# Ledger of designs, part 115: peptides against a protein of PDB entry 6TME

Target 1, 324 residues: chain A of PDB entry 6TME
Amino acid sequence: NRLKRAYIALQAWKKAFYSDPFNTAANWVGPDVCSYKGVFCAPALDDPSVLVVAGIDLNHADIAGYLPPELGLLTDVALFHVNSNRFCGVIPKSLSKLTLMYEFDVSNNRFVGPFPTVALSWPSLKFLDIRYNDFEGKLPPEIFDKDLDAIFLNNNRFESTIPETIGKSTASVVTFAHNKFSGCIPKTIGQMKNLNEIVFIGNNLSGCLPNEIGSLNNVTVFDASSNGFVGSLPSTLSGLANVEQMDFSYNKFTGFVTDNICKLPKLSNFTFSYNFFNGEAQSCVPGSSQEKQFDDTSNCLQNRPNQKSAKECLPVVSRPVDCS
Target 2, 324 residues: chain A of PDB entry 6TME as posed
Amino acid sequence: NRLKRAYIALQAWKKAFYSDPFNTAANWVGPDVCSYKGVFCAPALDDPSVLVVAGIDLNHADIFGYLPPELGLLTDVALFHVNSNRFCGVIPKSLSKLTLMYEFDVSNNRFVGPFPTVALSWPSLKFLDIRYNDFEGKLPPEIFDKDLDAIFLNNNRFESTIPETIGKSTASVVTFAHNKFSGCIPKTIGQMKNLNEIVFIGNNLSGCLPNEIGSLNNVTVFDASSNGFVGSLPSTLSGLANVEQMDFSYNKFTGFVTDNICKLPKLSNFTFSYNFFNGEAQSCVPGSSQEKQFDDTSNCLQNRPNQKSAKECLPVVSRPVDCS

## One batch from the design tools (peptide; made by RFdiffusion4, then SolubleMPNN)

Design b2_p15_6_s4 (from b2_p15_6, 7 letters changed)
Fold by OpenDDE base, seed 1:
Structure b2_p15_6_s4 (fold): chain B 324 residues (1-324), chain A 15 residues (1-15)
Amino acid sequence: as target 1 above (324 residues)
Amino acid sequence: MKEELKKKVQEILNE
């Protein structure tokens, strides 16, 4: 009996709670699991006459505990939303049995260990949110081979380089922010066909920006702030016909910020502050447009306010990085 | 910065 298996799983999970401050699991008593708070039943896909546990929503329950292996008995679950809790430990490998998994949100918890590779085993997964945890190590390249609509990885402890397989991703939104990623952005980034928003904020990324970024015609948000990028902005950024929000602040960029970038047709906000730019086009000057906001603070610009001193600028500007 | 990112992501999810 599928509901009996669900009962075993849910009772094991209740037992794995260390704290339930809102008494979310208070009604998790008896065999009628479909009445449990945060448990949602639906007709099974393979037999509409059978009721199964199809979804879990424990978002914002502040539950402390762990995910027991018995959760692997929830084989009919397609939606698993447990964000904003205090769950700890690792994602159980037994969740590989949840072959209908469509949306997996474990964000804002205390999960640890490597990337939960069990997520790669789910053939129908479309949404993966593991942000605001303590996941660590390398990002498996295979994550970008998945047909995901969104990939949220931000605010973890991931390290190493961004996999070159990123270009295979069909995701519209990808977040890498606030990890420990290093190295260059792969040139394959320009192959991301459905990309609307990408965020690299607050990593250890370095090197030159790849020219292929300019191929991201559907990107509306591009944020590469708070990294170690060097060199000039690629001239190919003029190809970002739909970019609205662009942030390159807090890097080590040099060179001239061109009209072709600042005159992008959909650009509403362009932040390039806290770099070593030594020139900007008039169209890039803050206040030059009523429709666009610019921030050129703390660069090496002449005749602009709030710039770095010559002492800070000269050592960097005199040694331009050639990205060609 | 963290809160700003959270907001941006939430906006994306609501689209």
Scores: peptide ipSAE 0.010, ipTM 0.502, DockQ to the pose 0.146; fails the geometry check
Fold by OpenDDE base, seed 4:
Structure b2_p15_6_s4 (fold): chain B 324 residues (1-324), chain A 15 residues (1-15)
Amino acid sequence: as target 1 above (324 residues)
Amino acid sequence: MKEELKKKVQEILNE
């Protein structure tokens, strides 16, 4: 009996709660699991006459506890949303039995350990949100082989390089922000055919930006701020026909910010502050347009306010990195 | 940023 298995799983989970401030699990009593707060039942896909637990939504419950292995008995769950709790430990490998998993949101918790590779076992997964946790180690390359619509990895402890398989991703939104990723952005990034938003904020990324970024014609948000990128901005950025928000601030970029970037047709906000740019086109000057906002603060620009001193600029500007 | 981005993604997924 599927509901009996669900009962075992949910009772094991209730026992794994250390704190339930809102008494969310107070009604988790008895065999009628479909009446449990945050538990949603639906007709089974294989037999519409059978009622199964199809979804969990415990978002914003502030529950402290862990995920017990008995959760693997929830084999009919397609939606698992436990956002904004205080769950700790690791994601159980037993969740590999949840073959219908479609949306997995464990964001804003206290999960630790390596990337939850169990997510790679779900054939129908479309949404993965593991942001605002303490996941660590390398990102498995296979994550980008999944047919995901969104990938949220930000605010974790991931390290090493971004996999070259990123170009295989069909995701419209990908966040890497506030991790410890290092190395270059892979050249394969230009192959992300469905990409609308990508965020690299606050990593240890370095090297030159790949020219292939200019192939991202559907991107509306591109944020590479707070990294260690060097060299000039690629001229191919003129290909970003739909970019609205672009941020390259807090890097080590040099060279000239060109008209072909600042005149992008959909560009509304372009921040390139806190770099070592030594020139900008008139179209890039803050206040030059009523429709566009620019920030050129703390560069090596002549005749602009709030720039770096010659002492700070000269060592970097005199040794430009050639990205060609 | 947390919920706003999630909401936007949900809107995209529902289209």
Scores: peptide ipSAE 0.008, ipTM 0.560, DockQ to the pose 0.131
Fold by OpenDDE base, seed 5:
Structure b2_p15_6_s4 (fold): chain B 324 residues (1-324), chain A 15 residues (1-15)
Amino acid sequence: as target 1 above (324 residues)
Amino acid sequence: MKEELKKKVQEILNE
């Protein structure tokens, strides 16, 4: 019965393929769905004597098509990996029936529509990768209430502020890069206890960096480049004891880059180029350390190469944003 | 140099 439902689902999906360049679904014939390429069976969790479809892996198949609602019949699927295809349309709400979903990777496709809220219905979800799609609209705040290890949202069309619930996230990796997120980074960010890597690259984020960033003791990668951030770097950044890579380039930061930031113990790369910094500590100067790489290009620094002109600097530097 | 600066980020974004 369960495999029969899987057969119906998989045949409906095959029918929904517009192009299968590698003939991945060529063997998707007959009732033996466990022999299908990219379909993986395992004993059911509720009845080990019953074989069920537990996983789908169609990664890198370059398949064009859509996800039909009949995929909701794959109720035993825990792993759904279909990255690097050309699937289009929306994620079917019928996938809410896949209550065992553990890893959901639809990255590098052509999915559209709002955030797939069906992902929020999966109680056991640990990995969510929806990057490199055309998802749009607001990010549901509930995403950060889930016990996810990784949240990949980058390279989409999300338009909203970052939810304050971000502080509730237990994820080690979160990517917001290359979206249309706006507003400030929430102060609750400092509550992300398990955070190792966070990337904000290439959004419309603005305002001052919250002081609470300095509470991210486990962060190894912090990239806020290519946004509209203003003000000085928070002095609390000296608390980033494990940061290895830090990028604030291509913003509107002002003020002085302090010794306390540039001497962070694990800092290997610190890029603060293309801002309006008007001073830096000697420890921040490129070439000052053999162990650390710095880029201070295109700021308002005196006696440094490749800086902005006084004409470009003066209007910004003379009107610093007070973040206090 | 810029590529080295983005090594970990690139891994996150592309893998």
Scores: peptide ipSAE 0.008, ipTM 0.416, DockQ to the pose 0.113; fails the geometry check
Fold by OpenDDE base, seed 3:
Structure b2_p15_6_s4 (fold): chain B 324 residues (1-324), chain A 15 residues (1-15)
Amino acid sequence: as target 1 above (324 residues)
Amino acid sequence: MKEELKKKVQEILNE
């Protein structure tokens, strides 16, 4: 019965293919769905004597098409990997029936519409990759209530603010890059206890960096480049004991870049170029360390090469934003 | 049981 339902789902999906350049679904014929290319069966959890469709892997198949609602019949699927295709439309709400969903990767496709809220219905979801699509609108706050190991949202059309619920996230990796997020980074960010990598690149984020960033003691990568952040770097950044890669470039930061930041023990690369910093400690100067790479280009630093003109600096440096 | 199944599926997908 379960394989019959899977057959119905997979045949409906095959019919939803507009193009299959590699003939991936050429063998999707007949009731033996476990022999289908990209379909993987395993013993059911409730009855080991019964085989069920437990995984889909159609990565890099360049398939054009959409996800039909009949995919909701794949109730035993735990792994759904369909990245690097040309699937379009929306993620079907019928996928809420896939209660065993563990890894959901639809990255590098042509999906549109709002955040696929069906992903929030999966109680066991650990991996969510929706990057490189055309998802739009607000990020639902509930995404960070999920016990996810990784959240990949980059290269979409998401707008509005980052939810304050971010502090509840147990994810080690979170990417916001290349969206249209706006507003401040929530102060609750410091509560992300398992965070290793966070990327904000290329958004419309603004305001001061919250002091609570300094509580992210497990962070190895922190990239806030290409935004509208203002004010001084928080002194609490000295708490980033494990940061290796840090990028604040292409913002509107002002003030002094301190020794406490540049002397972070595991810091390998610190880019703070294309800001309005008016001073830096000697430890921040490019070439001052063999173990650390710095970039101070295009700031308002005295006696440094490739800095902004006084005309560009004066209006900003003379009106520093107080983040206190 | 659930974790074992997940591991098995992952192994299959990685082959």
Scores: peptide ipSAE 0.028, ipTM 0.686, DockQ to the pose 0.046

Design b2_p15_7_s1 (from b2_p15_7, 5 letters changed)
Fold by OpenDDE base, seed 3:
Structure b2_p15_7_s1 (fold): chain B 324 residues (1-324), chain A 15 residues (1-15)
Amino acid sequence: as target 1 above (324 residues)
Amino acid sequence: MKEELKEKVNEILSE
């Protein structure tokens, strides 16, 4: 009967396809759903003698359509991968019945509406990829209460502030890039004990960087470029013992870029271009190291090429923001 | 890719 429910769901989904350029669903005929292209069956967890639909992989199928509510009948699905399609509409709330959901990838589609809160109902979810869609509104704080390995939110229409609950996240990779997030980075960020990569590129974030960033001992990639950050870089950034890629470009930072930052032991690339820094240590100068690449372009540095004019610098440099 | 997913499914279900 589980496969019968799966049949109903999959036939409803096929009916919801507007276009199937590669004829992916051409063999989606008859009750043998385990033979369907992109459908994967496995023994049920509760009864190994029963075969169930455990996975969907329709990645790169260029299918146009929507997700019908009947997909909630796929109650045994643990892997749902449908990236790089043209699915539109909203994620059905009926997917709350998929209590075994482990990996959910709907990236590179045309989904709209608020954050798919149904993802919060999945107790075993470890991977969430909703990037490259048109999701909008506020990010639910509860997303960071989930025991996720990765959270991909980039290239959407999310707005408002980043929740303070971010510090509760156990994710190793989090992307906020290319949204409309605003406000400050929460001080709780330093509590992200498993964080390796975090990307804030291309938002409307502002204020001072929190000192607590320096507590991110495991971070290898920290990109805060293309925002509205102000003030000096926190001295606590010297604590980023494993950072390899660091980008603060295209902000409104001021002050002095210190040796303690540029001499970070694992640092390979440090971009702080297109700011209002008025000084840098010798260790920060591009070409000063063979092992490290720096970019100091378009700051307010003396005796460096490609800097901003005095006219551009003076109004900002003369009124530095005190982050203390 | 298909085989990789099958292996992943089996891995998850074996836990």
Scores: peptide ipSAE 0.029, ipTM 0.704, DockQ to the pose 0.039
Fold by OpenDDE base, seed 1:
Structure b2_p15_7_s1 (fold): chain B 324 residues (1-324), chain A 15 residues (1-15)
Amino acid sequence: as target 1 above (324 residues)
Amino acid sequence: MKEELKEKVNEILSE
């Protein structure tokens, strides 16, 4: 019965393929779905004597098509990996029936529409990768209430503000890069207890960086480049004891880059180029350390090469933003 | 039980 349902689902999906360049579904014939390329069976949790479709892996198949609602019949699927295809349309709501979903990777496709809220219905979801699609609209705050290990949202069309619920996230990796997020980074960010890597690259984020970033003791990668951030770097960044990669480039930051930041013990790369910083500590100067790499290009620094002109700097530097 | 399934599926996917 369960494999019969899987057969119906998989045949419906095959029918929904517009192009299968590698003939991935060529062997998708007959009732023996466990022999299908990219289909993986395992003993059912509730009955070890019964085989069920537990995983789908169609990564890098370059398949064009859509996800039909019949995929909701794959109720035993825990792993769904279909990245690097050309699937289009929306994620079917019928996937809410896949209550065992653990890893969901639809990255690098052509999906559209709002955030796939069906992902929020999966109680055991640990990995969500929807990057490199055309998902749009607001990010639902509830995404950060999920016990996810990783949240990949980059390279989409998400807009509005980052939800305040971000502080509730248990994820070690979160990517917001290359969306249309706006507003400030929530102060609750400092509550992300398991955070190792966070990437904000290439959004419309603005305002001052929250001081609470300095509470991210486990963060190894912090990239806020290519946004509209203003003000000085928070002094509390000295608390980033494990940060290795830090990028604040291509913003509108002002003020002085301090020793306390540049002397962070694990810091390997610190890029603060293309801002309006008007001073830096000696420890921040490129070449000052053999163990650290710095980039101070295109700021308002005195006695440094490749800086902005006085004409470009004066209007901004003379009007510092108070982040207090 | 869910972890067991995960392990089994991961094993299969790793082949």
Scores: peptide ipSAE 0.030, ipTM 0.717, DockQ to the pose 0.044
Fold by OpenDDE base, seed 2:
Structure b2_p15_7_s1 (fold): chain B 324 residues (1-324), chain A 15 residues (1-15)
Amino acid sequence: as target 1 above (324 residues)
Amino acid sequence: MKEELKEKVNEILSE
């Protein structure tokens, strides 16, 4: 009996709650699990005459607790949304039995440990949101082999390099922001054919930007701010025909910001502040356009306000990194 | 929110 298994799982989960401020699980009593708040039933895929638990939505319930292994009995769940709670511990390996998993959102919780590799076992997964947790260690390369629409990894403790497999991703949105990623952006990034938005904010990324970024024709948002990138901006960035928001601020970039970048046809905001740029085209000057917003603050530009001192600029500008 | 999820579940399960 599939609903009996669901009852066992849900009762085990209720027992795993430390705090339920809104009494969300107050009605989680008795065998009628389909009446439980946040539990959604639907006809089974294999037998439409059988009702099964197909979805969980406990978003914004502020529940403190953990995910018990008995959740692996919810084998018919396709949607699991438990964001904005205080769940702690690790994602149970028993969730590998949830082979219909389509959307998995555990964002804004207190989960810890390595990347939840159980997510890689779900053949039909399309949406993965694990942001705003305490996941740590390296990102498994296999995440980008999944046919995901979106990958939200931001605000965790992930470290090591970004896998070269990133180029295999079919995701439209990928967030790496506010982690501890290091090394260079892989050259394979240019192969991300469906990419619309990518965010690298606030990591330990370094080296030169790969020229292959210019192949990201569908990108509307590219944010690489608050890293350790060096060298000049790639001339191939002129290929970003659809970019609207671009941020390279708070890096160690040098060289000249060209017209070909600042005149991108859909560019709305371009922030390149807090670098060591020693020149910019007139089209890059803040206030030069009514349609575009620029920020050139705290560079090594001549005849511009709010620039770094010559003493700060000279050691860096005189030793440009060759990215060729 | 409940209805939206139910609709989405039904959509996924109907495919």
Scores: peptide ipSAE 0.030, ipTM 0.704, DockQ to the pose 0.037
Fold by OpenDDE base, seed 5:
Formats: C-alpha cells, sequence, structure tokens
Structure b2_p15_7_s1 (fold): chain B 324 residues (1-324), chain A 15 residues (1-15)
C-alpha cells in the first residue's frame, strides 16, 4: 500500500523534527496522510484509481530537523518544496527511489555535505534549488547534462572550477553566486542556447572572460561581479543583443570600455565600477543616456569623479593582462 | 561584501 509507505515516511519525518514553530505537523496524525498539512495527494500515474502522495510543500515553515532515510518511501513524490526551514544534515540517498521527482527545492535551509548527487539520479528533474545552504565540495559535471530549466546553487560552500559541461546545459537560469568557485569561466559557456540569466557574483573566479560569452544571444542578465577577473572586456560582448543587466563590478578588469558594449540595444543597467578601466566611450558615461544606467565609479578613468588614485592605478594599468 | 551587492543578489535570485 503506497499510502501506508507514505505514512511510515511522514511519521518518521515528524519524529525527525526538532522544532515546529507553526505546528505544521500538528495534524500529521493517523493514516489519512492526504489530510496532512503540506502533503498533497493525486492519482498515481501508473494507476489512476490509486491515490498517492505526489507533492510536499513545507515552504516557510521554519521547521528544524533533518530528512530521515524513510523519506525514500515517498516514491510517488514529484514536487518536493521545503524551502525556508531549518532542516540540517544531508539529503538522504534513499531519495533515489523518488523517480518522479520534477521539482526539488530545499533552498534556505541548513543542509551540509557534498553536492546531493541523488539529484542526478532523477530522470525527470526540471527544477533544482539548493541555494542558501552549506553544501560544499565540487560541483559534479553531470549536473549540466540534465535537462534542467533552472539551477540554483548560490549561497553555498561549493569549491572547484565550473565544469566545462556547462555548455551542455539547457537551463534558462543558472546561479553560482556566493560560493567558492575558482578558475576561469569555461569557453563552453557560449553553447548555453537557452540561457537567460547567469550569476557568478562573489566567487573566486579569475582569468580572462571568454570571448564565447558574446554568443549568449538570449541572455538578459549577466553578472560576474565580485570576482578576480582580469584583462579587457571581450569585444564579442557586442553580441549580447538581449542583455538588460550587466555587472562586472569589483574585479580587476583593465582597458577601455567600448561604445559597442555601452550601446547594446536592450542594455538598461551596466555596472563596471571598482575595476581598473583606464578609458570609456562617451556612451558609457553615467548620465549620457536617459534609458541606460551606468556606474563607472572607482576605476582609472580620467576626468571622472570618484576614481582610484594614480598610485593605485599605475601598477595595474601599466601591466595589462593580455587575453589574446 | 557590499550591502548593495547583497540586495542585488536577493532581487535577482528571489521570487
Amino acid sequence: as target 1 above (324 residues)
Amino acid sequence: MKEELKEKVNEILSE
């Protein structure tokens, strides 16, 4: 009996709660699991006459606890949303039995350990949100082999380089922000055909930006701020026909910010502050456009306010990194 | 990290 298995799982989970401030699980009593708060039942896909637990939504419940292995008994769950809780520990490997998993949101919790590789076992997964946790270690390259619509990894403790397999991703949104990623952005990034938004904020990324970024024709948001990028902005950025928000602030970029970048047709906000740019086109000057917002603060620009001192600029500007 | 950056991240990443 599927509902009996679900009962076992849910009771084990209730037992794994350390704190339930809103008494969310107060009604988690008895065999009628479909009446449980945050538990949603639907007809089984393989047998419409059988009612199964198809979804969990405990978002914003502020529950402290862990995910017990018995959750693997929830084999019919396709939606698992438990964001904004205080769940700790690791994602159980037993969740590999949840072969119908479609959306997995464990964001804004206290999960630890390596990347939850169990997520890679779900053949139908389309949405993965593990942001705002304490996941650590390497990002498995296989994550980008999956047909995901969105990949939220931000605000974790991930280390290592970004896998070259990123170019295989079909995701429209990918976030790497506020991790410990290092190395260069892979050149394969330009192959992300469905990419709309990508965020690299606040990592240890370095090197030159790959020219292939300019191939991201559908990107509307590109944020690479707060990293260690060097060199000039790629001239190929003129190809970002749909970019609206672009941020390169708080890096070590040098060179000239070109007219071709600042005149991008859909560009609404371009921040390149806190770098070592030594020139900008007139079209890049803040206030030059009513439709575009620019920030050139704290660069090495002449005749602009709030720039770095010559003493700060000279050592960097005189030794530009050649990205060719 | 600059507070403004944090706010920006929240704006972009939050629904």
Scores: peptide ipSAE 0.007, ipTM 0.423, DockQ to the pose 0.087

